# Ledger of designs, part 110: peptides against a protein of PDB entry 2MBZ

Target 1, 143 residues: chain A of PDB entry 2MBZ
Amino acid sequence: GINLTPEEKFEVFGDFDPDQYEEEVRERWGNTDAYRQSKEKTASYTKEDWQRIQDEADELTRRFVALMDAGEPADSEGAMDAAEDHRQGIARNHYDCGYEMHTCLGEMYVSDERFTRNIDAAKPGLAAYMRDAILANAVRHTP

## One batch from the design tools (peptide; made by RFdiffusion4, then SolubleMPNN)

Design b2_p27_7_s2 (from b2_p27_7, 11 letters changed)
Fold by OpenDDE base, seed 1:
Structure b2_p27_7_s2 (fold): chain B 143 residues (1-143), chain A 27 residues (1-27)
Amino acid sequence: as target 1 above (143 residues)
Amino acid sequence: TRVSAAALAYASRYVSPEALARARAQL
C-alpha cells in the first residue's frame, strides 16, 4: 500500500485510509495498465508528495465550486481550464489520462450514485458540473 | 460486498475506461 507510517497517513488523509480499499481495487482493476502505472508512480511518493496531491485536489474542488457560484457555464474558459488541470493532475500523479479516459471518468461521476454523493458533498450538482466541463474541455482539444 | 463512495473515489485513480464500464455495469 501507501508507504507511509500510520502517523503520516493520519496527517495527510485524516480518517480516510486509502489502503483500506486496496484489496477491492486490486480485485477489480489489478490487471489494468492504469493500475500498474499508478503503482509504479506512487511507490516513490513521500508524505509531502501525497499531501501535495491532496492539496491540489482540494484546490481544484474549490475552483469548480467558485465557478458554479459565479454562474459560469461549464463550457466557459474557466471551467474548461479547471477540467484540463484535473486531467493533467491525474496524468502526473496516477496514470496516463487522455481526453477519452477523462470523459469516461466524468460520466462515472454522474452515473454512479456513490461517486455523485461523494463529490456533491462539496456542493450539490458539482459532479454534473465537472462532467460537463470535462466534456467541453475534451471537445475543444479535439481537432 | 458493496464498496463505499470513498473507496470508489479512490479507485478511480486506478481505473481504465474498460474497467470503468465493467464496474458501472456491476454496481
Scores: peptide ipSAE 0.044, ipTM 0.680, DockQ to the pose 0.201
Fold by OpenDDE base, seed 5:
Structure b2_p27_7_s2 (fold): chain B 143 residues (1-143), chain A 27 residues (1-27)
Amino acid sequence: as target 1 above (143 residues)
Amino acid sequence: TRVSAAALAYASRYVSPEALARARAQL
């Protein structure tokens, strides 16, 4: 799991503990390459690494919210660029994330109520907007 | 669909204790 003390976890994640979902993730995806890659990469992560990941997530959330507030379509250049940065962040920090994998994650954001509720806490409809931007970005990068 | 526990952390700062409790209860 996350190799942080309870104090460090609170500093980085607040009341959210990713390790609470470790059993479910292992049961559902423990035999996948993504799971193995994520475990290998994150095993060496420090508190500072996790903080950077959270900072990146916060920045992307703000970008998507700003795009929605500006009335930019989910298939706009701005929205697709934000989706691309999201994909690259996953690839850099966790596991190989191609466009098909990314679209699957986008679908999960709207099909799993836990994700929808958590994402939409920033802005109602954000999960759906992100999913649509992810799809648009995948299309523009698919020959 | 393939995801990691870290994927849940993406929106962690926007999740209230009540929302986390509901999410955990749905496991």
Scores: peptide ipSAE 0.068, ipTM 0.680, DockQ to the pose 0.059
Fold by OpenDDE base, seed 3:
Structure b2_p27_7_s2 (fold): chain B 143 residues (1-143), chain A 27 residues (1-27)
Amino acid sequence: as target 1 above (143 residues)
Amino acid sequence: TRVSAAALAYASRYVSPEALARARAQL
């Protein structure tokens, strides 16, 4: 899991512990390369690293919401660029994330009700918008 | 293509603790 002390976890995540998903994650993905890569990368992460990752995710959420509010299509340059930054963030912080993997993640955002509800808490339809932007970005970067 | 555990954790980081709690309750 996240190698922070309880105090550090509280400083970054407040009263919520993201490791509460540890058992499900291990059960579903424990035998994957992505899981192993993530464990290796995050083993050295400090409180400041996790805070940065959280801040980056929050910024991307705000960015997608702003695009939706502006009426930008999910296949606009702005939306696709946001999707690309999302993909690169995953690749940098967690595990190798190619465009196929990214599209699978996007599909999960709309097919798993838990993700849909959580994402759409920022703005209704955000999960679907992100999925569409992720797909569009993948298409423009692959033959 | 398989989705990693890290992906779930990553996605959870840009939602509120309350939203994550709701997701956990459905495990």
Scores: peptide ipSAE 0.062, ipTM 0.686, DockQ to the pose 0.066; fails the geometry check
Fold by OpenDDE base, seed 4:
Structure b2_p27_7_s2 (fold): chain B 143 residues (1-143), chain A 27 residues (1-27)
Amino acid sequence: as target 1 above (143 residues)
Amino acid sequence: TRVSAAALAYASRYVSPEALARARAQL
């Protein structure tokens, strides 16, 4: 699990405990390279590291919401740039994330209702918007 | 104890071989 005290976990994640999903994550993805990379990389993370990751995620969410509110299409340059930053953030913090992997993640956002509900808590349709932006970004970076 | 949907979403957001399989079908 995450190497934080209960107090530190609360400071970073609040009432959300990512370790509650450890068994499911291990069962579904425990044999993947992404899982192994993530576990190895995050093993050394401090509270400050996790806070940074959370802040980055929140910022990205706000960015996508702002794009939607402005009426920018998901395949706009702004939306695709946000998707690219999202991909790079995953690569830096968790595991190697190519465009194919990123596209798969985008599909999960709309196919797993738990993810959809979580993401759309910020704005209805955000998960679908992100999925579309992720796909568009992948396409523009594929020769 | 019910698992938080937010926690699952965060954890699962970054690891999914299934998502990769779906992406391969599209790309």
Scores: peptide ipSAE 0.060, ipTM 0.700, DockQ to the pose 0.315; fails the geometry check

Design b2_p27_7_s3 (from b2_p27_7, 13 letters changed)
Fold by OpenDDE base, seed 2:
Structure b2_p27_7_s3 (fold): chain B 143 residues (1-143), chain A 27 residues (1-27)
Amino acid sequence: as target 1 above (143 residues)
Amino acid sequence: SRVSAAALAFASRFVSPEALARARALL
């Protein structure tokens, strides 16, 4: 699991306990390279590392919300760039994330109600917007 | 679709413990 004390976990994740999903993640993804890469990378992460990851996620969320509020299409350059940054963030922090993997994640955001609910907590429809931006970004980067 | 730890971590801050529990039940 995440190598943080209960106090540190609370400080970084608040009421969200990522360990609650560890078993499910392991069951669904435990045999994938992505899972192994993530476990390897995150094993050494400090509280500061996790906090940075959360901060990056927050910034990205705000960015997408701002785009939505501005009425920018999900296939706008701004939205696609945000999607690209999201993909790259996953790649840096967790596991190799190609465009196909990214599109699969986007689909999960809208097909798994838990993700949809979690994401849309910031703004209704955000999950769908992200999915669409992810797809658009993948398309523009796929010959 | 594939669910990664990274994706969960990203979305986790928006997921309540109860929501996570429900999610686990669906897997």
Scores: peptide ipSAE 0.083, ipTM 0.689, DockQ to the pose 0.069; fails the geometry check
Fold by OpenDDE base, seed 4:
Structure b2_p27_7_s3 (fold): chain B 143 residues (1-143), chain A 27 residues (1-27)
Amino acid sequence: as target 1 above (143 residues)
Amino acid sequence: SRVSAAALAFASRFVSPEALARARALL
């Protein structure tokens, strides 16, 4: 799992412990390249690395929420740019993330109720908005 | 929120085979 002390985990993730899903993740995705890459890449992450990732995630969340509040469509340039930044962040921090992979994640956000609930805690409908923005961004980058 | 950020980070780490299949259909 994540190589942090319990105290560090709490400081970074609060009450949410991603390691609680380790067994399920291994069972469902353990044979994927993404899983292997993520395990290898994150194995060396420090508390500061994880905090940076959380800060980036929070910033992205605020950005999407602001777009929604402004009434910007999910296929607007602003929303698609936010989706692109999300994709690139995944690529930097976790695993190679092409547009197809990114679309896969977007679908998971709306198909797995646990993800939907967690994401929509920031704003109702955020998961669906992100999914739509991710898809739109993928389409515009796929000839 | 911190919980939201953690959830988003977690979501970014993994994909499901069935979601991948759906993605292929959508692209």
Scores: peptide ipSAE 0.073, ipTM 0.707, DockQ to the pose 0.696; fails the geometry check
Fold by OpenDDE base, seed 5:
Formats: C-alpha cells, structure tokens, sequence
Structure b2_p27_7_s3 (fold): chain B 143 residues (1-143), chain A 27 residues (1-27)
C-alpha cells in the first residue's frame, strides 16, 4: 500500500491510517479500474506526495468553509469551481474521476454517516454543501 | 503532524479504499 515507514505515516496522516482499509477494499473493489489506477499511481508516492495530497485536502476544506460562511450558494461559480478542483484532484492523485463518479462520491458524503460526521467536523452541513456543489458542477459540465 | 483534522477527514473521502468501494456501489 502506502510505502512509508510507520513514523512517516504518523507524521503525514496522524491517527488515520488508510492502509487499515487496504484488505477490505481489495476484496470489495480490487477488480475495478479505479482501484488499479489508484494502486499504480500511489505505489511511487513519496512522503512529500502524500503530504501534498493532505495539504490540498486541507486547502479545499478551508475553501468550501469560506464559501459557506460567505453565504455563497452551492451552485455558485465559486462553489462549483471548488467542486471541480476536488474532482480534478481525485483524478490527478488517484483515479479517473468523471462527473458521474464525482456525483456518486458526493452522495456518499451525505448517505454514509461516517463520512458526514467526519466532513462536518470542519463545519456543520459541509458534506451536504459539497454534495450540492458537486452536483451543480456536474450539471454545468453535462451537454 | 501538521495535517489538520479537516485535511484527514477530507483525504479519507477518496484515499480510503473503503470509501472508494462505497462510492462504486452507488454507481
């Protein structure tokens, strides 16, 4: 999985260890293109690469929170652009992420209480806001 | 760690294989 030492993993991810899910995901998702792409991409990732991913996530979280605090609707250009950057980040770092896939991820954020709770730790309602922004972004990019 | 709780929560959305598996189920 992640080719970091335990110390490096702790430094980058803290108490969250994505490798704890590797076996389960392999069993449930191992035959998908997305899984293969992710494994291939991340196999060469350095500590700096993983740190960059975390920094991107943090920055995007702050961006969404700021949009919410400013009262920008989820279908605003700013919110949709943030959603697009989120989609592109997934595509760049992990696997091809089309608008349909992105929409499904957004739905998961509000339908899986674990994700909702984790996301909303930054700001209540953030998961729903992200889902709505993701949907809006998908719509504006759909012919 | 310099990574925030929010960053970890955000990253787990797509870096976690479990999350990805769940998303796939919605497709």
Amino acid sequence: as target 1 above (143 residues)
Amino acid sequence: SRVSAAALAFASRFVSPEALARARALL
Scores: peptide ipSAE 0.085, ipTM 0.699, DockQ to the pose 0.160; fails the geometry check
Fold by OpenDDE base, seed 3:
Structure b2_p27_7_s3 (fold): chain B 143 residues (1-143), chain A 27 residues (1-27)
Amino acid sequence: as target 1 above (143 residues)
Amino acid sequence: SRVSAAALAFASRFVSPEALARARALL
């Protein structure tokens, strides 16, 4: 699990405790390469590392919201670049994330209401915009 | 502070059985 004190967890994640899902994640994902990679990477993460990850997520959210507010299409250079940064962030921090996996995650954002509600808390329609940008980015990088 | 998108995605509690199956198939 995340090797932070309860206080550190609260400081970084607030009311959300990722460890509450540890057992279920292990049950469902424990035999995957993604789980093994994530476990290996995060084992050495400090409070500062986790905070950086949260900051990156916040920054990316702001970027997508700004693109939407500016009326930029989800298949614009700006939106696709933001999607690429999202993919690379997952790859750096957690597990290998190819374009196929990324599109799968994007589709989950709009098909699972739990994700949709979580993402759209920042801006209504953000999940759909992200999904579309993720798909467009995958297409432009797939020959 | 926003919860990590990757952390949420990895939390199987928030992943539908179909989405989980697709994700696992890609790994």
Scores: peptide ipSAE 0.059, ipTM 0.694, DockQ to the pose 0.226

Design b2_p27_7_s4 (from b2_p27_7, 12 letters changed)
Fold by OpenDDE base, seed 5:
Structure b2_p27_7_s4 (fold): chain B 143 residues (1-143), chain A 27 residues (1-27)
Amino acid sequence: as target 1 above (143 residues)
Amino acid sequence: TRTSAAALAFASRFTSPEALARARALL
């Protein structure tokens, strides 16, 4: 779990409490390698680490929104690079994330309404754009 | 590969547990 005080959690995550979903996550993915890796890696995270992760997410969001606003296709080099950075961020912060795994995550963003609502809060259609960019990035890196 | 996306769901809008919990049904 996240080893932050309630106050620290609020400062970093605001109204979104990730611990609220801990049981659901454990029940659904507790037997996966990704879960184990993430649990082990994040166990040592400080408040500053979590804040950095949030900042990275915010920056990535802004980057994708800017691409959409500029009319850049999701399979543009810019969008695919953003998707690659997203993949690498997952790998760095949580668990090994290959291109196939990343593609599965992208599909979840558009198929799970909770993810869609969360992502599209920044811009309508962002989840779909990210999914498409993730897929394109995976394709260009897969022979 | 349908490995745990839920772990990412906790801290990120792109990985939120609630969203991940639903995503597993799709993964």
Scores: peptide ipSAE 0.126, ipTM 0.723, DockQ to the pose 0.099; fails the geometry check
Fold by OpenDDE base, seed 3:
Structure b2_p27_7_s4 (fold): chain B 143 residues (1-143), chain A 27 residues (1-27)
Amino acid sequence: as target 1 above (143 residues)
Amino acid sequence: TRTSAAALAFASRFTSPEALARARALL
């Protein structure tokens, strides 16, 4: 698991408790390559590593919100570039994330109400915007 | 209490392993 003390976890994640999902994650994805890769990669992560990951997520959120506020289409170069950075971030930090996997993640953002609520807390419709940008980015990178 | 790396990835608003399970079903 995450080798952080309860205090460090609170410092990094605040009111969000990742442990609440441990059983569900293990039951649903414990036999997947992504789960194994993520467990292996994150085993060596420090508090600073986790904080960086959270900071990257927050920055990406702000970037997408800014695009939406500016009226940029989800298939604009700006939105697709943000989606690409998101994909690469997942690949670096967690598990191999090709365009197909990324598309599936995008669909989950709008089909699982828990994700939708979490994402749309920053801005209503953000999950749908991200999904659309992810799809557009996948299309432009697929021959 | 220990936190699994997978749980955190899932708990992350962007990197849930559930997406992976669905991806496998769709692939």
Scores: peptide ipSAE 0.125, ipTM 0.712, DockQ to the pose 0.170; fails the geometry check
Fold by OpenDDE base, seed 2:
Structure b2_p27_7_s4 (fold): chain B 143 residues (1-143), chain A 27 residues (1-27)
Amino acid sequence: as target 1 above (143 residues)
Amino acid sequence: TRTSAAALAFASRFTSPEALARARALL
């Protein structure tokens, strides 16, 4: 699991414990390449690495919220660039994430209520906005 | 909660196992 003390986990993830769901994850996706890549990459992560990942996620969230507040459409250059940064962040930190995979993730953000609720906690409609931006970014990068 | 599980299974609110499963299903 996550190689952090309980105190460190609390500092990084708050009341959430990713290890609490490790068994379910392994049972459902343990044989996938994405899972393998993620486990291999994160095995060496320090507290600082995990904190950085959380900070990146928070920054992305703020960026999309700011775009929404500014009235920028999800297919604007700004929104698509944010989506691209998101895709690249996933690729660096977790597993290979091409544009098609990213589009599928975006669709999941709006089709799985658990993700929708989690994402929209920052701003109602954020998940849908992200999905649309992700799709637009994928389209512009796929001739 | 389900939200917590989905959000942080891979320590990311955007890359949980459910995301991977859904992505694979949609691919």
Scores: peptide ipSAE 0.130, ipTM 0.720, DockQ to the pose 0.202
Fold by OpenDDE base, seed 1:
Parts: C-alpha cells; structure tokens; sequence
Structure b2_p27_7_s4 (fold): chain B 143 residues (1-143), chain A 27 residues (1-27)
C-alpha cells in the first residue's frame, strides 16, 4: 500500500483512501508488468511525492479545461503540449508510456464509460478532447 | 468488461494498472 500514515493520507487525499482498492486491483492485475513497475516506483514515494503527483494531475486537468473553454483545437500546440506533459508524467510516476501506449490510453478514455464519466466530471467532453490531443501529439512525434 | 471503479481510483484516474492492461489489449 501507500507508505503514509493515516494522517498523511488524509492530508494528501482527503476522505479518499486509494489503498481501499488495492486488493481488488492486485487480484485482477497484480501479474501485469505495469502493476509491478508502478508498485516499484511508488514504494519510495513520500507524502510530498504523492502531493506533487496529485497537484500535477489537477494542473493538467485545468490546462485542458482552459484550452477547451478558449476554443483551442485539440491539435493546437497548447493541447499537444499538455498531452505530452501527461505522457511524461505517466512515464515518470507510474510506468513506461510511449506514444503508442499513450494513444491506446486515450482511446480507452472514450471507449470505457467508467473512464469517460470519471474524466468528464471536470468538464463534459474532456475525455474526448484529451484523446484527440494525445493522438495529435503522438502524430507530431512520429518521424 | 468495463474498468472497475476500484481500478479507476487506484493511483490515478488516468494511470491505474487496469487502465494500462486494457489499453495494452487495444494494441
């Protein structure tokens, strides 16, 4: 689980406890490389690390929402840069994430209703916008 | 099957192990 005290967990995640879902995830996906890599990376994370990760995720969401509100297309430089930062953040904090994998994640965001609902909680259509930006970013980085 | 709520909540709504597993299946 997350190596934080209950008090630290509350400070970072509030009423949400990520560890309450770990058993189910482990049972279903514990044999995957992604799970092992993520567990290895996060094993050393401090309270400050987890807080940073949460802040980064929130910032990314705000960036995409702002781009949408401004009417910027998903293949704009700003949207593609946000997608690139998202990809790099995944790679740094969780597991290896190349452009192909990132594109697949983007497709999942719109094809899996649970992901769509989760993401669109910030703004309707956000998942689709992210998917399009992710795809555009992958294309511009393909020689 | 659809991704579980538990998997979506684990680590990140974008990056859970289940999310990757499903994404990999799309490759």
Amino acid sequence: as target 1 above (143 residues)
Amino acid sequence: TRTSAAALAFASRFTSPEALARARALL
Scores: peptide ipSAE 0.126, ipTM 0.715, DockQ to the pose 0.146

Design b2_p27_8_s1 (from b2_p27_8, 12 letters changed)
Fold by OpenDDE base, seed 4:
Structure b2_p27_8_s1 (fold): chain B 143 residues (1-143), chain A 27 residues (1-27)
Amino acid sequence: as target 1 above (143 residues)
Amino acid sequence: SELEARVRELIAKGQADLLPLFHINFR
């Protein structure tokens, strides 16, 4: 779980408590390398580390929103670069994330209403835009 | 990978996880 006090958790995540899904995650992913890698990495994370991760996510969200507002296609260089940074952020902070995995995550963002609602809170259609950018980025990096 | 295959299956069934592993806390 997240090694933060309840107060620290609130300061970083607000009303969202990721630990509420710990049991479900263990049941579904406990035997995967991604789960093990995530547990190993996050075990040492401080409040500052988690805050950094949230800041990175916020920045990336703003970046995608700006691209959408500017009318940039999801397969534009800018959008694909943002998708690549998203993929690399996952790899850096949580677990190895290849292009196939990233594509699956993108599909999840639009197929699971819980994710769609969460992501689109920043801007309607953001989840779909991200999915398209993620797919485009995966394609351009796959020979 | 096995994980990717499992993710595809879960997506197909609409049973994706909401953990930070899948970055639901993305804001």
Scores: peptide ipSAE 0.110, ipTM 0.694, DockQ to the pose 0.269; fails the geometry check
Fold by OpenDDE base, seed 5:
Structure b2_p27_8_s1 (fold): chain B 143 residues (1-143), chain A 27 residues (1-27)
Amino acid sequence: as target 1 above (143 residues)
Amino acid sequence: SELEARVRELIAKGQADLLPLFHINFR
């Protein structure tokens, strides 16, 4: 799990407790390369590291919400660039994330109601918007 | 596109759910 005290976890993640999913994650993905990469990489993460990750996620959320509020389509350059940054963030912080993997993650955002609810807490329809932007970004980067 | 076709194939095989849940969070 996350190597932080309960207080530190709250300071970084607020009401979202990543450790509540530890068992399910292990059961579903424990034998995948992504899981192993993430566990190895995050084992040394400090509170400051996790805070940086959360800050990046917050910034990305704000960008997508702003794009939606402006009426920009999910396949706009702005939306696709945000999706690309999202992909790169996963790659830097957790595990290798190519365009195929990223597209699969986008599908999960709209097919798993837990993800949908968590994401749409920022703005209704955000999960679907992200999925569409992720797909568009993947397409434009695939010859 | 070719990518979309590949993704559709992975979804059909149940391989579209690969992200550890705790790695993605929003506030």
Scores: peptide ipSAE 0.122, ipTM 0.722, DockQ to the pose 0.473; fails the geometry check
Fold by OpenDDE base, seed 3:
Structure b2_p27_8_s1 (fold): chain B 143 residues (1-143), chain A 27 residues (1-27)
Amino acid sequence: as target 1 above (143 residues)
Amino acid sequence: SELEARVRELIAKGQADLLPLFHINFR
């Protein structure tokens, strides 16, 4: 999986070990293009690369939380821009992520309780807010 | 919406690719 020492993985991901899900990911999505692209890209990632990815994710989380706290609707320019940055981050770091794929991921955030629970740890309702922002962003970019 | 309905269908049929599961760890 991730080619980091246990200590390095802890420094980057905390108490959460992403490799614990490697088997499930392979079983469910091992034959998809996204999986193959992700495995290819991340194979060369260093600790610094993974840290950057986590920093980007953390910043994105903070942006969405701030938008929610400010009462901005999920279809606001700010929320949709955050969703767009999220989409681009996935494309840059993991696999091709068009708007349909992105909306699928957003739906997964609210349909898979594991995602919902972990995302909402930052703020209750965050997963649903992200899903709605992702959908709104997809709509505005779909002719 | 139409897009939302399409997405729900894709998820239900397991046709949506998964973000690496470690990304469920948002902090």
Scores: peptide ipSAE 0.113, ipTM 0.706, DockQ to the pose 0.487
Fold by OpenDDE base, seed 2:
Structure b2_p27_8_s1 (fold): chain B 143 residues (1-143), chain A 27 residues (1-27)
Amino acid sequence: as target 1 above (143 residues)
Amino acid sequence: SELEARVRELIAKGQADLLPLFHINFR
């Protein structure tokens, strides 16, 4: 799991404890390359690393919400750029994330209710908006 | 597109949920 003290974990994640899903994650994805890459990368992460990751996630959330509030289509340049940053963030922090993988993740956001509820906590419909933006971004970068 | 078709195929095979839940943390 995350190698932080309980206090540090609370400071970074608040009431959301990622380690509560450790067993399920291992059961469902333990044999995937993404899981192995993520475990290897995050094993050395400090509190500052995790805080940076959370800050990036918060910033991205604000960007998508702002786009939605402005009525920008999910296939707009702004939305696709935000999706690209999301993909790159996953690649830097967790595991290799190509456009096909990213699109699959987008579909998961709307097909797994736990993901949907978690994402839509910021704004109703955000998961669907992200899925559409992710797909549009993938299409524009795929021959 | 070809990408969309490939993604639909992967979804049909149950290979879409590859991101651990802890990667999603919105506040």
Scores: peptide ipSAE 0.116, ipTM 0.722, DockQ to the pose 0.488

Design b2_p27_8_s2 (from b2_p27_8, 9 letters changed)
Fold by OpenDDE base, seed 4:
Structure b2_p27_8_s2 (fold): chain B 143 residues (1-143), chain A 27 residues (1-27)
Amino acid sequence: as target 1 above (143 residues)
Amino acid sequence: SALEARVEELIARGEAPLLPLFHIRFR
């Protein structure tokens, strides 16, 4: 799991404990390349690394919410660029994330209610908006 | 599209991992 003290975890993640999903993730995806890469990368992460990752996620959330509030379509350049940054962030922090993988994640955001609830806590419909932006970004980069 | 079809196949096989967002809280 995340190699932080309980206090450090609280400072970074608050009441949300990502390690509560460790067993499920291992059981469902423990034999995937993504899982292996993530474990290798995150094994050396410090509190500052995790805080940076959380800050990036928060900033991305704010960007998508701002786009929605402005009425920008999910297939707008702004929304697709935000989706691209999301994809690149996953690639830097966790595992190789091509456009196909990213699209899978987007679909999961709307099909798994746990993800939907967590994402839509920022704004109702955000998960669907992100899914659409992710798909649009993938399409524009796929011949 | 071909991309969407491939994605649906991966999801159906359970090959779409949960890794990032189960470690990230949206605030």
Scores: peptide ipSAE 0.092, ipTM 0.747, DockQ to the pose 0.655
Fold by OpenDDE base, seed 5:
Structure b2_p27_8_s2 (fold): chain B 143 residues (1-143), chain A 27 residues (1-27)
Amino acid sequence: as target 1 above (143 residues)
Amino acid sequence: SALEARVEELIARGEAPLLPLFHIRFR
C-alpha cells in the first residue's frame, strides 16, 4: 500500500482512505501495465510527494468548479485544458495515460457511484462535467 | 466516433483501471 504512517495518511488524505480500495484494485487490475507502473512509481513516494499530488488534485477541482460556476461549457478551451492537465498529472504521477485511457476514466467517474459521490462532493455534477471535458479534450487531440 | 468505439471496447474488457483516483481526493 501507500508507504505512509496512519498519521501521515490522515494528514494528506483526511477522511478519504485510498488504501481501502487496494484489494479491489489489485484483484481487478493487478496484471495490467498501469497497475505495475503505478506501483513501481509510487513505491518511493514520500508524504511530500503524496501531498503534492493531492494539491494538484485540489487545484484541478477548483478550476473545474470555477468553470462550471462561470457557465463555461465542458468543451470550452478552459475545460479541455483542465482535462489535459488532469491527463498529464496521471501520466506524471502514476502511469501512462493516453487519450483513450483518459476517456475510459472519465466514463468511470459517472458510471461508478463511488467515484461520482467522491467527486461530486466538491460540486454536484462535477463528475459529469469532467467526463465531458475529458472526452472533448481527447477528441481535439485525436486526428 | 472511432475514439468512443475504442473506449467502449476497453471498458467492456475491463481495461480501465480504477487507479489513480482511489489515491486522489477531490475537495
Scores: peptide ipSAE 0.260, ipTM 0.826, DockQ to the pose 0.696
Fold by OpenDDE base, seed 1:
Structure b2_p27_8_s2 (fold): chain B 143 residues (1-143), chain A 27 residues (1-27)
Amino acid sequence: as target 1 above (143 residues)
Amino acid sequence: SALEARVEELIARGEAPLLPLFHIRFR
């Protein structure tokens, strides 16, 4: 799990405790390279590291919401660039994330109601918009 | 598309982990 005190976790994540999914994640993906990479990277993360990651996520959320509010298509340059930054953020902070993996994650965002609920808390339809932008970004980078 | 079909296959095999977004609260 995340090696932060309960108080530190609350300060960073609020009432959302990511460790509540530890057993499920281990059971489903504990033998994958992505899981091993993530555990290795995050083992040394401090509160400040997790806060940085949360800040990046918040920025991305605001960016996508702004694009939606502006009526920008999910396959616009702006939306695809935001999706690319999202992919790179995953790669930097957690595990190698190619375009295929990223597209898989996008589909999960709309097929797993837990992800959908968490993402759409910022704006209804955000998960679907992200999924579409992720797919568009993957397509433009795939010959 | 071919990419979508490949992605569907990977999801079906459980190769798309829940991490990292279960560690991130969207605000």
Scores: peptide ipSAE 0.047, ipTM 0.728, DockQ to the pose 0.680
Fold by OpenDDE base, seed 3:
Structure b2_p27_8_s2 (fold): chain B 143 residues (1-143), chain A 27 residues (1-27)
Amino acid sequence: as target 1 above (143 residues)
Amino acid sequence: SALEARVEELIARGEAPLLPLFHIRFR
C-alpha cells in the first residue's frame, strides 16, 4: 500500500484511508496494465509526493467547483481544459491515461456510489459535471 | 457515440480500474 505511517497518511488524506480499498483493487484489476504501472510508480513516492498529488487534486476540485458556480457548461473550454489537466495528472502520477480510459473513469465516477460520495463531498453534482467534461474533452480530441 | 459504446463495453468487462480516486480525497 501507500508507504506512509498512519500519522503521515492522516496528514495527507485526513480520515480517508485509501489503502482500505487495496484488496478490492488488487482482486478486480490486479492483472491490468494500469494497476501494474500505478504500483510501480507509487512504490517510490514519499510523503511529499503524495502531498503534491493531493494538492493537485484539490486544485482541480476548486477549478471544477468554480466553473459550476459560474454556470459554465461541462462542454465549455474551461471545463474541458480542467478535464484535460485531470487526465494528464493521472498519466503523470499513476498510469497511462488516454481519452478512452479517461472517459471510462468518468463513467465510473457516477456509477460507483463510493466515488460519487467522495467527489460530491466538495459540491453536489460534481461527479456528473466531471464525467460530462471528461467526455467532452475526449470528443474534441478524437479524430 | 462510438466512444461511449466502447466505454460501456470496457466498464462492463471490468477493464476500468478503481484507481486513482480510491487513493485521493477530494476536499
Scores: peptide ipSAE 0.216, ipTM 0.817, DockQ to the pose 0.662

